# Peptides against a protein of PDB entry 8BZL: the designs that were tried, part 146

Target 1, 228 residues: chain A of PDB entry 8BZL
Amino acid sequence: SYDRAITVFSPDGHLFQVEYAQEAVKKGSTAVGVRGRDIVVLGVEKKSVAKLQDERTVRKICALDDNVCMAFAGLTADARIVINRARVECQSHRLTVEDPVTVEYITRYIASLKQRYTQSNGRRPFGISALIVGFDFDGTPRLYQTDPSGTYHAWKANAIGRGAKSVREFLEKNYTDEAIETDDLTIKLVIKALLEVVQSGGKNIELAVMRRDQSLKILNPEEIEKYV
Target 2, 242 residues: chain B of PDB entry 8BZL
Amino acid sequence: SRRYDSRTTIFSPEGRLYQVEYAMEAIGHAGTCLGILANDGVLLAAERRNIHKLLDEVFFSEKIYKLNEDMACSVAGITSDANVLTNELRLIAQRYLLQYQEPIPCEQLVTALCDIKQAYTQFGGKRPFGVSLLYIGWDKHYGFQLYQSDPSGNYGGWKATCIGNNSAAAVSMLKQDYKEGEMTLKSALALAIKVLNKTMDVSKLSAEKVEIATLTRENGKTVIRVLKQKEVEQLIKKHEEE

## One batch from the design tools (peptide; made by RFdiffusion4, then SolubleMPNN)

Design b1_p17_4_s1 (from b1_p17_4, 10 letters changed)
Fold by OpenDDE base, seed 2:
Structure b1_p17_4_s1 (fold): chain B 228 residues (1-228), chain C 242 residues (1-242), chain A 17 residues (1-17)
Amino acid sequence: as target 1 above (228 residues)
Amino acid sequence: as target 2 above (242 residues)
Amino acid sequence: GEKSPAEVLAEAAARAA
């Protein structure tokens, strides 16, 4: 029964459902991640929150654990499933290994989850890419990206979603050791990168910062405006 | 393309989930449901389309369902799907209560159902639920709350929102008239009537065609009350006199 | 290994070539 084979190879070797899931990601709000020296920063384009919507329920940056956070582009409901499973894995790891996950470990877990959904009958790929940032136990800042296929790579800086190309081009030009010399400069770099595709300044940006041995901090609009 | 209209929800070449979009379109043809959050309570107002004279008046609400002592919901879309989801909500809430000896937080109940909805958009052999829901509730964490969920498994918290027929127009009206921080339950009821009068495809709003439920706190307990027809008539009359 | 966006693009270009 053809109804079970959701993700199959085309005659030319393409996995169309994976490619189409990548198109869903490209329609998502832009997210950017930057690794500094002792800081990791995530920024996301705020969709115009409807005036009557509670902003608390529209967050695109979330903690996976105390030392790891994630931003995503694509299908929000798909992202929630991935986030929940990642959180469970982070807690399980703490219980079984008695240490927090490394950023690479949880990224690999998420990537493997995504990959399984590209190969399993009766499942479609996740329509999300993710930027995963955090600190390893040794205090090393990390940034990873995953896509719908289940591939993952480590980055100094990257972007996903509708404005990703422009943001990446900006980061390629402006990511230098000098640009990330301080925490404040790193934050400023993320904001500047997002402003390439976001209109109307800091009000339309969600920004999160994680420093070594500190929890995820979501910046308020006033804090963001100080860097603009 | 017909291929993407199959029972199995798959991505289109453009990265769209057409079955989810079609489910949302189907909801647009359902009766209007409103939710409004006030300082002293939260309400649901729903259009009643099927007035069968032979329906036993004992049916307190066709579209508003009590989920537990602290939560209620309204539905827009396929009735059979709504019944399944409403039952699931009750079961989730009950299981939580039994496990933790406290009521389920409102957002957790909403999220649990949204994860089910999402699964029906991702797993083969299933179609999306053709239902959107509004949830009203109270919990110790956030107080009075209003949520909306759709067939995709997305949800959001709202001060005021609408689902079903003419929902976009209703939301526009709510945005214009909703006074943040100053909304009383009384004013919310008046606003609900005002919006329904404009969004329902009826020449004249009647109490027979409207169901309203309020959720309040009295003596440290949540009270969910469906308004009597006479109470709704009085609200309509007041609106017509303004 | 850690890659910059530029490095990824360069690798992609090299494979296409």
Scores: peptide ipSAE 0.000, ipTM 0.583, DockQ to the pose 0.018
Fold by OpenDDE base, seed 4:
Structure b1_p17_4_s1 (fold): chain B 228 residues (1-228), chain C 242 residues (1-242), chain A 17 residues (1-17)
Amino acid sequence: as target 1 above (228 residues)
Amino acid sequence: as target 2 above (242 residues)
Amino acid sequence: GEKSPAEVLAEAAARAA
């Protein structure tokens, strides 16, 4: 009976709707994030773009602000709501505080938003996890993850979605200081991690790179193939 | 599994939103709608299932709705839901025009409605809209555009797509015959007739059962027109002769 | 110390389990 209620605890203290939202995330395309020394990299499994679909409208990685970007796994429509609210908050912060948000600040905002949807009657949890990367104003690279519960943590590297387990296992074995010594090595690490779950090479990967004091760059398929 | 289908806004144990899936299933039984993007225009073609001679001639179309001077849409699914959503699209477009003194960009209008659709999947006391939409439009940013949206609030841009009955077969045919970069509006119209003739379970395609609208640019203005029955008859005849 | 991705996931899984 408790599994049907949106925001009630089971006798064992479980929020079933949050757990089920996490299952929706596990059905999402795989996303990976890696924090390098002076770079943050997001990679996403590109679902086979249906023939005749406009690739422009199939973005899995989006900017929240000039210094922050996000990848997600799970329900795309839910993600759009979170992205829009986060963008508004980033702009509001710039206007009121006269500084860009820290990556932690915007992550906490998103986490709080998600948490409210787990506690409010008549609302279901967001069916998304997110990897949020960027640079703080001091030039520190950051990577955060959020889940449907509204929990968030800082990471060196992480993955979400269908292949997340395999990608995480790969990252646990291969994430070393040597593996992230250069920007190119960091990018290569992300690509190699995604190739654990993506069957066809660079054509099925979306890759975004943010370097210190640089804007978000989406790599084209040809640029990705150079790292393969 | 079936125990979760009665509540509109809950996840199943497998992370599925059954009410959204059921809404999509309902759309699969609706009349077929096609959209095709060309270099010089974009079109919608829709199946007319309810031809009642006693219905007053709908001046525009039963299945194709003008949203503003630069956009139109077609609907597959529940007519009442379609009317609500098309009205909302018009209101959004009008509010934007009043605020910014320029037409709303096509993708922004689509996104605004998709956020509403999503909300009806997330907030209690609401059911998903049992409607998929095809949008055609022109704006200064991307030119001619075709979008599809579903009950979940997902959307995508397309060169050609189909919603409603036999949509999978229609999409397969579009993939085979759509010539990227070489598609004229004339060839798109011919393709629309070809696909509808094969996907509509009718022995003979008639102009009475098909609505077609085109969106073009003439003298720096967008022109949205519904093809006359005679024009559709000519397209059908041409297809039968090939 | 920063929890390993595995530890955080294990904790998240344990909380979700």
Scores: peptide ipSAE 0.005, ipTM 0.585, DockQ to the pose 0.023
Fold by OpenDDE base, seed 5:
Structure b1_p17_4_s1 (fold): chain B 228 residues (1-228), chain C 242 residues (1-242), chain A 17 residues (1-17)
Amino acid sequence: as target 1 above (228 residues)
Amino acid sequence: as target 2 above (242 residues)
Amino acid sequence: GEKSPAEVLAEAAARAA
């Protein structure tokens, strides 16, 4: 009976519900994150929005705070819960600590939340991985990844979702100091990485850029096409 | 179909806590972690499995965590569970420091976490943590110390021990080569390399695949240091020359 | 909100008391 969403160990030491949640992530649209020198860039594969769907409703990149944004792969409904919790925590931190969260702090919060859902009765793991990017108060750009298990790591660049393997392989080959020397080159790197798995050019890519001391900017399709 | 009684870690008819045993099985597949107590210090040596070019170099250690100024730990098992437990260790240590204005004794920190681990084996709707830990520390009561804990909440003090992959073979080797009362930190480091070289399923031990931390006392202060890759390379080279 | 291990222990202690 799958009726009780309980993550238990198998005889072989596997947490099957976590593994199955990871499979849900692998079915998700591809997301890419790259940390530049003074920029963080998120790119996401656009699902073919049905011609009649309002493009405004399917944002896969969201702000958690003024200095932190997140992209995800996997279950959109699960992502909403995580995003909302993270936003509340960011606001709470500002009120209680009088400073914005560090990217690591909010990542750890999200990771801990995910981990708890792998260890609590009546709860299933979140079917999402996330790329969390932003700037610390000292102006350092950060990129973190979380998975359904609650694991998190800092990255220079990474990808999640269905095309993640190919995109990571591309980034491993092409991420150099020269490739991120400028903001424009960093953006171009993300676009090129996504184009490894996205066939329909710039029209099927959502890009968000955060520069130091600047708000999250979502690029329009015309801006994206300039980098293609 | 072994009905994993999903509600609570319960005893089998044979008195076994299968969820704890299965958590221990998961740990058996994790990277090897060694701890060795010396007369002049204590060390942790851990297998590094995740060597990714795109990882941010800010990672001080994958498997070794500083808990406070006097203690560190290494982990074998589920990384996310380890992160939760290491964070809890830090919180416990900090609360103690704030309450008593002195650092928490090493064994007391270990026991506090072990009580948490145990609770997750006994109380409803929780699974065991899939993590074993090695703890190194210094306190004024017992000096240099090495502890091991498992998913059950059981712990023990050790002169040398191993958790994770091939731990039984490593422990056997440690028993053979560990010289009680004569172990220097230098000899302990050499022993750690020797054991890891045989325990890790790698054709050639490389410094990139090994993390080593030492805990020593200098001028009445505890010093926790992660060895640089070059230092580990020198230890490996020395071992290859012997 | 999901309870921390410390909170779980505190509640367990409170129930046992």
Scores: peptide ipSAE 0.007, ipTM 0.474, DockQ to the pose 0.129

Design b1_p17_4_s1 (from b1_p17_4, 10 letters changed)
Fold by OpenDDE base, seed 1:
Structure b1_p17_4_s1 (fold): chain B 228 residues (1-228), chain C 242 residues (1-242), chain A 17 residues (1-17)
Amino acid sequence: as target 1 above (228 residues)
Amino acid sequence: as target 2 above (242 residues)
Amino acid sequence: GEKSPAEVLAEAAARAA
């Protein structure tokens, strides 16, 4: 008998497949997101790209639309499916509503997608958490986090993946209005937060910056080193 | 943990997909496939295990498949699964060509198949494909390319990589000997023979047991060529003389 | 409203409880 993936409640009310998907996320590379005043920043732990691997194909930060980007922790193949569907939805929204999605809207879409995979017979949960950042049309910076269950919340700062606990503890101590007073300080905060769990410098960090009314910028290693 | 070992498309308590891992294990027992990217081309080298004298068709290539005019792949794993996936690759490439009137970009073809692989890891009543692939190709966006994909639906671009039997040892050797930016197709061929000679569980490397395909650009066209046995023999001989 | 990591953890703990 082919074992169909069934996410069912345990006697004590747990959805084990969701919890186990969360364990898959905890094994993922660390990602951090921070909302500044007029900037959103995503940082991801670069797994040491195998010497012979093309770095281009090992990206954990992606654009969903011009105003929204996402980082994830967990199963890369699962993330690709979510990203593709989110991109389609962003484009569909632009065509049907004639405005870009709000960050909340696309987060809710992703969350709903994840939730359906926790309830649908013959499907397993997505083994990913995501940090979704961007700007609403009014220029408000947003940061959301989703988990395998389909739960989502808005954050000032958060982290996911294997080093998330340490990074969050750092952010709780160091996230102040002064620490995000400028774009540069906000970027520095993200780098410092990642350095709590990432060994050695800017070479092992991927950073993406989105400023108000600007496109997503991926920082190169030299740019990252300027903030260290 | 064993409770989840036999179930398809479920997470273990530790967040592992055991059926995907077991598929990868099965691939580890398959014949070795190498891919090497050079400045002037890209190659696949594969172990040929089925040398049956009674095979009516001399399969010029048992493990290397032409996908379109600009791409080829090699497979490690279950042959039946490989046939399904290689057919899908051809169909995807053809549909794209018909729709857009241009060849599918290499990475897009790889990604399309990887999405299929991923689906077989997530939807109940399915098992993962017991297949890893190496892809070689050329497109106008990135030039010569080498990709690897696994049963999970993950993929990556590589300068050089290996799948199948003794792949870890092969990758280690490739890391040691691959000279980034200085790799010619000629040197890549020599490196492929060197690595196969050490990774194939054979006392002596023979041309009968090795398939090699090269992808080059000539006069603005992609040329995919399977090396003749005599050419492979010459490469082996040269390696033995060094 | 935007929640701090501490608040979310507290809420999660309260739900588990």
Scores: peptide ipSAE 0.000, ipTM 0.587, DockQ to the pose 0.020; fails the geometry check

Design b1_p17_4_s2 (from b1_p17_4, 9 letters changed)
Fold by OpenDDE base, seed 2:
Structure b1_p17_4_s2 (fold): chain B 228 residues (1-228), chain C 242 residues (1-242), chain A 17 residues (1-17)
Amino acid sequence: as target 1 above (228 residues)
Amino acid sequence: as target 2 above (242 residues)
Amino acid sequence: GELSPAEVLAEAAARRA
């Protein structure tokens, strides 16, 4: 039955379901990632939280392990599946290899998972892109992006979601060695980049910072406003 | 457009999952369910549509289900789908209890079901569940909690929310009248009646058409209670006098 | 037959192995 062949090639060689999953990502809230010298920063556009919604349950930035965190754009439920699988892999790696995963390793794992869902009968692609940041055990900061196809690349800075084009254009112009010279400057760069597409105010931005040998820190609105 | 109405949930050219959206639309036609979080408890209120005189009064609740000693849920949507999901919730909760010798945390139970819902949106040969749920519970981690989940497998915690028929209007009313930090269970019950009276397409709200359950803590134990019809009548009467 | 929710999850897990 055709119901099993969800992701198939078109006559012209396109994987329409992958392309359409990318369209789902473009409808997602904007996320930005920046690699500094000794810091990685993720920022996400906060959709106007419904007044009666608990903000705790609307997090778009999550830890995969102590040394790795992820932001995503696209389908939240799809993201949860990926996050859970990644967390299990991070823990498994610690148990089997006795070291935390490298950021590249876990990115490759996520990418491979996504790719399998583009090739498996009876599965649709994940409707998410992810920015994965963290530190390798040697203390090197890393930023990776992966998309619904399962492709991944390393970045100095990048953005995903609805406002990604504008944010990327900003980052291309403003990402310099001087702009990331300090942790504070790196944080400011992320905030400024998000403000290209988000209305002003710390209330509209979720920001997470991971410094070398430190755990993921989610900034509160007051902390964000100090950088604006 | 019709090609995306297939039994398999696939993306549209615009990146939409129409089968999920259609499932959500189906829920919009279901009876209203609302949940309200208070400082001293949490409640569910649901519209009862199937009032058959011949129904054995033993059917204490049509739309509110006890999941375990610390959690209950209400459902809006396809009854058969709801039965499957509520049974699964009970099984998950029981397995957790057996494995860890402690009750499952509320959010963990919600997420477990949400992962199932999501799977039914991603795997071939499956349709989304045509059900939204409200969850009320207590755990040692977050105290009293209210969650909502939809056919996509998304969920959120809420202070107050509504699913089913006229849910958008109900949510608007809740936003207007919900007093953050000052909500007692008593005031929450009054608010529930107020919202249901406006949301239900009935000229007059009657106790026979409303189910209400409260979750409280007494002597270090969770107490889940479905209000008696007389208690609901008193709440309605009080509202009519205001 | 329609797989139960548990079976769907189990199948998903088995495809990971």
Scores: peptide ipSAE 0.007, ipTM 0.591, DockQ to the pose 0.023
Fold by OpenDDE base, seed 4:
Structure b1_p17_4_s2 (fold): chain B 228 residues (1-228), chain C 242 residues (1-242), chain A 17 residues (1-17)
Amino acid sequence: as target 1 above (228 residues)
Amino acid sequence: as target 2 above (242 residues)
Amino acid sequence: GELSPAEVLAEAAARRA
């Protein structure tokens, strides 16, 4: 059975373990990324945090560096491995090149890591997709997506996880230059996009904003409700 | 489909890791472990199932392990796997202390082990660890802490949680009775007894069947203490009088 | 042979490099 071998092509050229890892991503909480003019926004669906769970330990949006953030969909433990490696690479780059990574560079690093795990018989693919956002040193906002295969692309807006199809359909209709004309409008666009799949408004959304030359800001529920 | 359950490193067509799920199922049949975070401390309470009269050494703590001066854990699942993981936790903590001349932060120790657990779900020729852990600790960054980890290498922080047998019922009770922001260690101990009395599959709760450890701060030092049987008996008695 | 958890991590780390 070709589906039992991590690195075996089917007769039709499919890598089943990669495809099945993509199915794991589709079961993940929804994440959305939008590139504005001078802002990048990440939004994630908050799974109902168990009443007694510490919210600090339930973050789906994380900084990779001062200029780069990542959201993911899929296996949380797999994501942690990728995040940790990416953080190390970001720091290494700063030490060796004396500049922060570009968003494309760190995306390519993550993509290459994922790809290697699809080519080894001794390893399964990572069960995660990621939205990687940030600013290059020239102040250009960037959004990239990676999947379990190690493929990556640049986007204006995208979504991953269980609600990704509906969110993408919304973004395809509503992402215009006018809709991202201001930072506030860009944030509103992300919230509206998430509301296509998230019930009960701002309480079930985690939103992070990065502006040019600013650190990642996670919005509190009250700040989110102002946009709703 | 159970077609993909034979190997830990294979996704099912629906994106499931069946060996991880089966490990979690096995843990659901293990002895109950509770963790409760209080303002002035944190506790672990564990069901002691192996009370064999012929055991030569009375293990003071069958299921609760001291990791270092600032952390302890409780385990639900395969004992041999638990022993391996608790040993690794101790080694990681010791290496950190030697390298940095300070104790390892609680979450860093938890994550280090969770990365090991994750690796056993991703690399060929390995099976998942059939163990969930509760961690209690104190550090200068976050104070008293309670964590839970599972065979997948996922973890989370908690105010109160339960693993093992009847964990869902225990968690429900904890959600009802846990007073956020007002929980004292004394009230946490009482809550632990209350929950164990209802969730343990025993006719009567006895001190011999329960292990309790507390982690407190005294004079700027962490104190990890396993409660004596008499102390546990007193807690049970108090609960029976209410 | 069954690698210890530490060895698995070491192998994973070596593959990072």
Scores: peptide ipSAE 0.007, ipTM 0.700, DockQ to the pose 0.023; fails the geometry check
Fold by OpenDDE base, seed 5:
Structure b1_p17_4_s2 (fold): chain B 228 residues (1-228), chain C 242 residues (1-242), chain A 17 residues (1-17)
Amino acid sequence: as target 1 above (228 residues)
Amino acid sequence: as target 2 above (242 residues)
Amino acid sequence: GELSPAEVLAEAAARRA
C-alpha cells in the first residue's frame, strides 16, 4: 500500500522525512553566499565534472531573474523543480505587478512551496537547501537561505552542504565590515571561505557575482585565480 | 499503537488523535512564548533562540508577528508551519476588513484559523500544523484579549498563559503570581521577565534572548510595540535587583 | 493540486453542505 502520509510526526514530535531531507542536503556539495555593501556573491564547490560532461549542465548557480540568483545543496533533480517554479513566478510577477520580485518575495515563494511538500498527501519534502541572493528595487543587496522544511531567514553570510560547518565557522570569524568594504574584498572572502573545504584550489570553485544594476556574472577560473 | 502513529490523523481505539499529540510534543521543544493580559494592555514575551552573528538584523521579530493594526501573535513550534499560519491570519483579517469595512473581531480571527487547523486534523493526507499560537488583540466588543490555540484547532481566552518549552511550569508560576483585577501592564512586564528567567534553559536571562511586544490603546488607537533591547535590559535589571 | 489552508477549509465546508 503506497503510504499516503509520507511526512508525519513521530511520537517525540519530529518530522522524519524533513530531517532525512536535511541529511540529503548535508551530503550535497558546499555552497556559500555573502552579502557585501553593493555586491552579492555566491560560490559553490565544483563536483569533478567528468571530462566528457558538458559544463553547462552542471551549473549549481542559476539565475531566477535578472535581479535574483540561487545556489543549492542536495538533490539536483529536486532543485530543478524549485528553480523552474521560481522562474515562472518571477516572470508572472513582472507581468502582473509590473515590477521584479524582491529577494524576500521569491524566497518566501520557494519556502512556501517547500513547506507544502512537508504537509501534502503523497509528497515528500524537497531534499534541497538554497542560498538566494539578489538586489531589491531600491538597490539593497539581499541574501536568504531556505531549507527542506520551508524555513527561511535573511543572512549577511551563510553556507550549505557538506562543508557548511567549516565554512560558517570561517565566515563567523572573518565577516566584518572591513572584509566587505569593497567588491573585491567580498569576492576574496567567499573564495577564502570555500578554500576551507575545497582541496584543489580555484579550479574547483564556481563563483557568481551580482553587483547593483548589473547582471549575474559567473567568473571564469582565471578571474578566480586573481583573487587567490 | 504503531499503526496509528505513521498514518494520517485518525482516532486510536482509545479515541486519541496521536498526530495531534505528537504535534503538541514538537511544540514542547520550541522556545517559550508567554502572554499576559493587563487592565491597560496585553503583552507577548518570547524566547529568541536563533542568535547567529551572520543573521541579517533586519528582522523585526523572530517569534512575534503583527497581524493587523489591532492584533499580534506569537508562535511556538515549526517555523515553516508558523509562517503559513501567520500569513493566513493576515489574509483572513484583510478579507474581513474589505468585506465589512471594519476590523475583524479578535475571537473571529482566532476561530477562523482554528477551523483551518481542525481541518488539517480531519482530512486524509494532511498532517496537523506543528504550531501553537498566542494571540493578543483589542476590539470594541471585549477590549484587550489574549487567546491560545493548539494543533487540534482548540482555542481559549486567557488572562495569562504560556506555550513551548517548560510551559507547564510557566503556567503554574503565572497562576501563583497573577493578581486578578490588579494587573497593570508594568506589573505584567515584570511578571513576564520573572517567569522567563525561571523557564528558559539559560543560566542568566539576557535581553538579546527575549522579545517582548505590548499592545495598548492610545488616543482611541491600538499601538503594537516591540520593546527595544535597552528596555528589556532595564526590565531584567529591575528583576535582578528584587 | 496544492491546496492552501483556506482551500482545505472550503472543501470541508462543501462536504458539510
Scores: peptide ipSAE 0.008, ipTM 0.502, DockQ to the pose 0.112

Design b1_p17_4_s2 (from b1_p17_4, 9 letters changed)
Fold by OpenDDE base, seed 1:
Parts: sequence; C-alpha cells; structure tokens
Structure b1_p17_4_s2 (fold): chain B 228 residues (1-228), chain C 242 residues (1-242), chain A 17 residues (1-17)
Amino acid sequence: as target 1 above (228 residues)
Amino acid sequence: as target 2 above (242 residues)
Amino acid sequence: GELSPAEVLAEAAARRA
C-alpha cells in the first residue's frame, strides 16, 4: 500500500510537512504588503522572465474580487488552486449575502482551506503563504497574511518569501503614520522595502495598488520608476 | 516502532496512541494557559507570545475566545487547529440555541467538541488536533464552570487547572494555593498572576505578555470581560509588592 | 475608541461566525 502522504506529528510535537511547506515558501520570491490610510499596496519581486515567456502568464498578484487581491510566495501551482477556490467563494458570497466579502472573511476561508490540507489523509499542505489586501464595504483598508499551516493574522505591513526577514526589518523601522500619510508615500514605502532585497531597481518589481472605491491597478515599470 | 508513530489510529504494542501523545507534546511547548474557578466568577489567564510591532492592533485576544454569551475558551497548541475547533464550538452553540431556544449547557458544548476530537483519533486518515482547551462558562444547571479538554477527546471539570508550557508545575502551585470554598475572583486573579510569574519563561512578567478574561454574573446576565492592559499591570504590581 | 472587552470578544466571535 503506498504510504499516503500524511501530515503527522513527530515525537517532539512538530508537523514536519507543514514546516517543509514553510521552507518552500521561504524559497519563493519576496512579496510585500502595506496598508495605508486609504490605500493598500502589494509588491512582488519580479524574476527575470525568459525572453520567450509571456509575462501575462506569471502574475504573482491576482484579484480575488473587485475589493480584494492576493500576492503569494511559494508553489505557483498550489497558489492557483487557492486563488480559484477563493474567487468562487467571493462570487458565492455576493450571490448569497448580496455584499462583497470582507477581507477577513476571505482570509479565514483561505486559512481554513489550508488547515484542512494539513489534517486530511492523502493531502499535503499548500506550499504557499499569501498576503491578502483589500477594502471592506465600509472603506476600511485591510492586510492579512496566511501561511501553510492555515494560521492568519491582520497586519499593518508584512512580507513573505525569500527576502521577508530583511523587508520586515525595514518595515518595522520605517512604517510610521508619516510614512503612510499619503497614497504616494505608501507606494514609496513598499518600493523602498522591496529594494532591500531586489537587485537592479524598479525593473524587477511588480506593484499593485488598490485605492478606496477603485479597482486594482497594476503599475507599469515606468510608473514604478517615478517612485524610485 | 516508527510504523506506529506515523499512523493516527493504531495502538502501539504497549497500548499507546503515539499521535495523541505527540499532539500533547506539541501543546506542552505552547504558551501557558490557566483557568481558576471562584465563588463569584471564573477566569482564564494566558501567555501572549506573539507581540509584533506590525500586527494590526486588532484588540484580539490571541488565546482567549468568546464562544457565546455564556462561555469562553482559551487554547494551547497549534493556532490553525485552534481556529477550526473554536469555530466548531461557536457553530455547535448556535445550532443548539436555534433548535432549543435556550443556550447550550456548558458541559454539553464541551462534550460535543470532545466527540469531534475523539473521532480524529479513531478514524483513519486524520491526525489528532494539536490543541488543548480550557473552557469557562455559566449555565443555570451548575453555575460557574471550568473545563479542560485534550487532543484525545478527554475532558474534565476543574476548580483550577493549567495547559501548555510548564503546566505540571503550574498545576502543583494551584493545588498548593487554591483554597476550596474561599476563592473569590479577586483572589483568583492574584493567584493567576502568581502562577504565571513562576511558570512563564520570562525574567519579568509584563502586562503585554498576559491576557486575562473574567466571566461573572451581573443583573442576571453573564459578563465576559477581557482585562485591560492597565488592569493587568495593576495586578502585576500588586504581586511584586507582596 | 477602545473596544470594550465585550466588543472585543463579540468582534472575535463575529470574525469566526
């Protein structure tokens, strides 16, 4: 009988498959999220796309709904599964409740999904952490993070992936009320944070901005360079 | 031996369920949670370990959760598992309220969750929940109550108990200092601070690292209150002066 | 304003409902 992939406790109380999934996240490209006053910003390290790769096919920042977007670090294939399920849930919520999901609601949904994959026989944990940003119906900006275990928390700012430690250290020092006083300053904060770990400046950054009552905007390289 | 370690529903030759024991081991490394039953109320006190500057100041108790109007719980162990179980507790309580038009009795809610926990130890293809819970509540049948449950689905009522890191030492201290029939909520709070100060792996106890909730009855209603940081500071200060 | 302990607990409960 093929030993089904089972997430089990070690003798010392560790869930090795969850820890290994977290290691997969640490190998992923860096993603950063920052909550401003009336803006949420996601930034991701853009790896050099091979000349023949369609840049449109490797989006690390995805809309879940009109009011929610997600960046991830880790296994891209795993991320697609999570994103698709989250999108279905967002649409279902709109149909059944007649309102968009709160950012917390969809985060909890994703977190619960991840947790179930850590406890179900024949399933491995998702090798993905996610930053989920958006606006609640009342116009409150939100930032959440999820990990492979299914744990989630709300953040003012956070980072995931390879350079996350350095980026978090930067954000801990530089995230102030003054630093997020305007939309432009908030965007600059994200770019500066990513530049701690991203080589070759703005060309290697993907940036998404969601302002209050506005749709997700992906900034082009020229727009990013204006903030550098 | 290793073959028994990886299977969730198989007894060892010695009759042990290793996955349940390993889940309990995981809980032993979690932050300390304690509960104390008093004559005029019941409390939970928990260690807060994750203090990050970038956390959104959502005044969420990290470890203490309201279940319904008459019950709260504290968790020790895997946070994601705890979130699933606390959600189930709320759903069970809500379904009961809708069905019977009265709040679920405390012990019945605890038992319902314990049956779920037990099932995760007996049905193949599932691992135990890496979570122990302390429950505090009030009902019309037994008044103020304190319960503990573990990954096996076992539970018990307690006058005072502790789960998580250094729980054995904490329980020993509680046994020494708990005065049966004479425990006021005020004395219980003082005892909680005393025990946490000795059991937490910190040089000095600070209010930032402690969560306390009390459950009392006021004007025929249950009041669940999370103590403010200033109130916890006062309790710590009082303890340092004694 | 600081959420009352009851509001904190209610919000925690609502987030899990």
Scores: peptide ipSAE 0.000, ipTM 0.515, DockQ to the pose 0.044; fails the geometry check

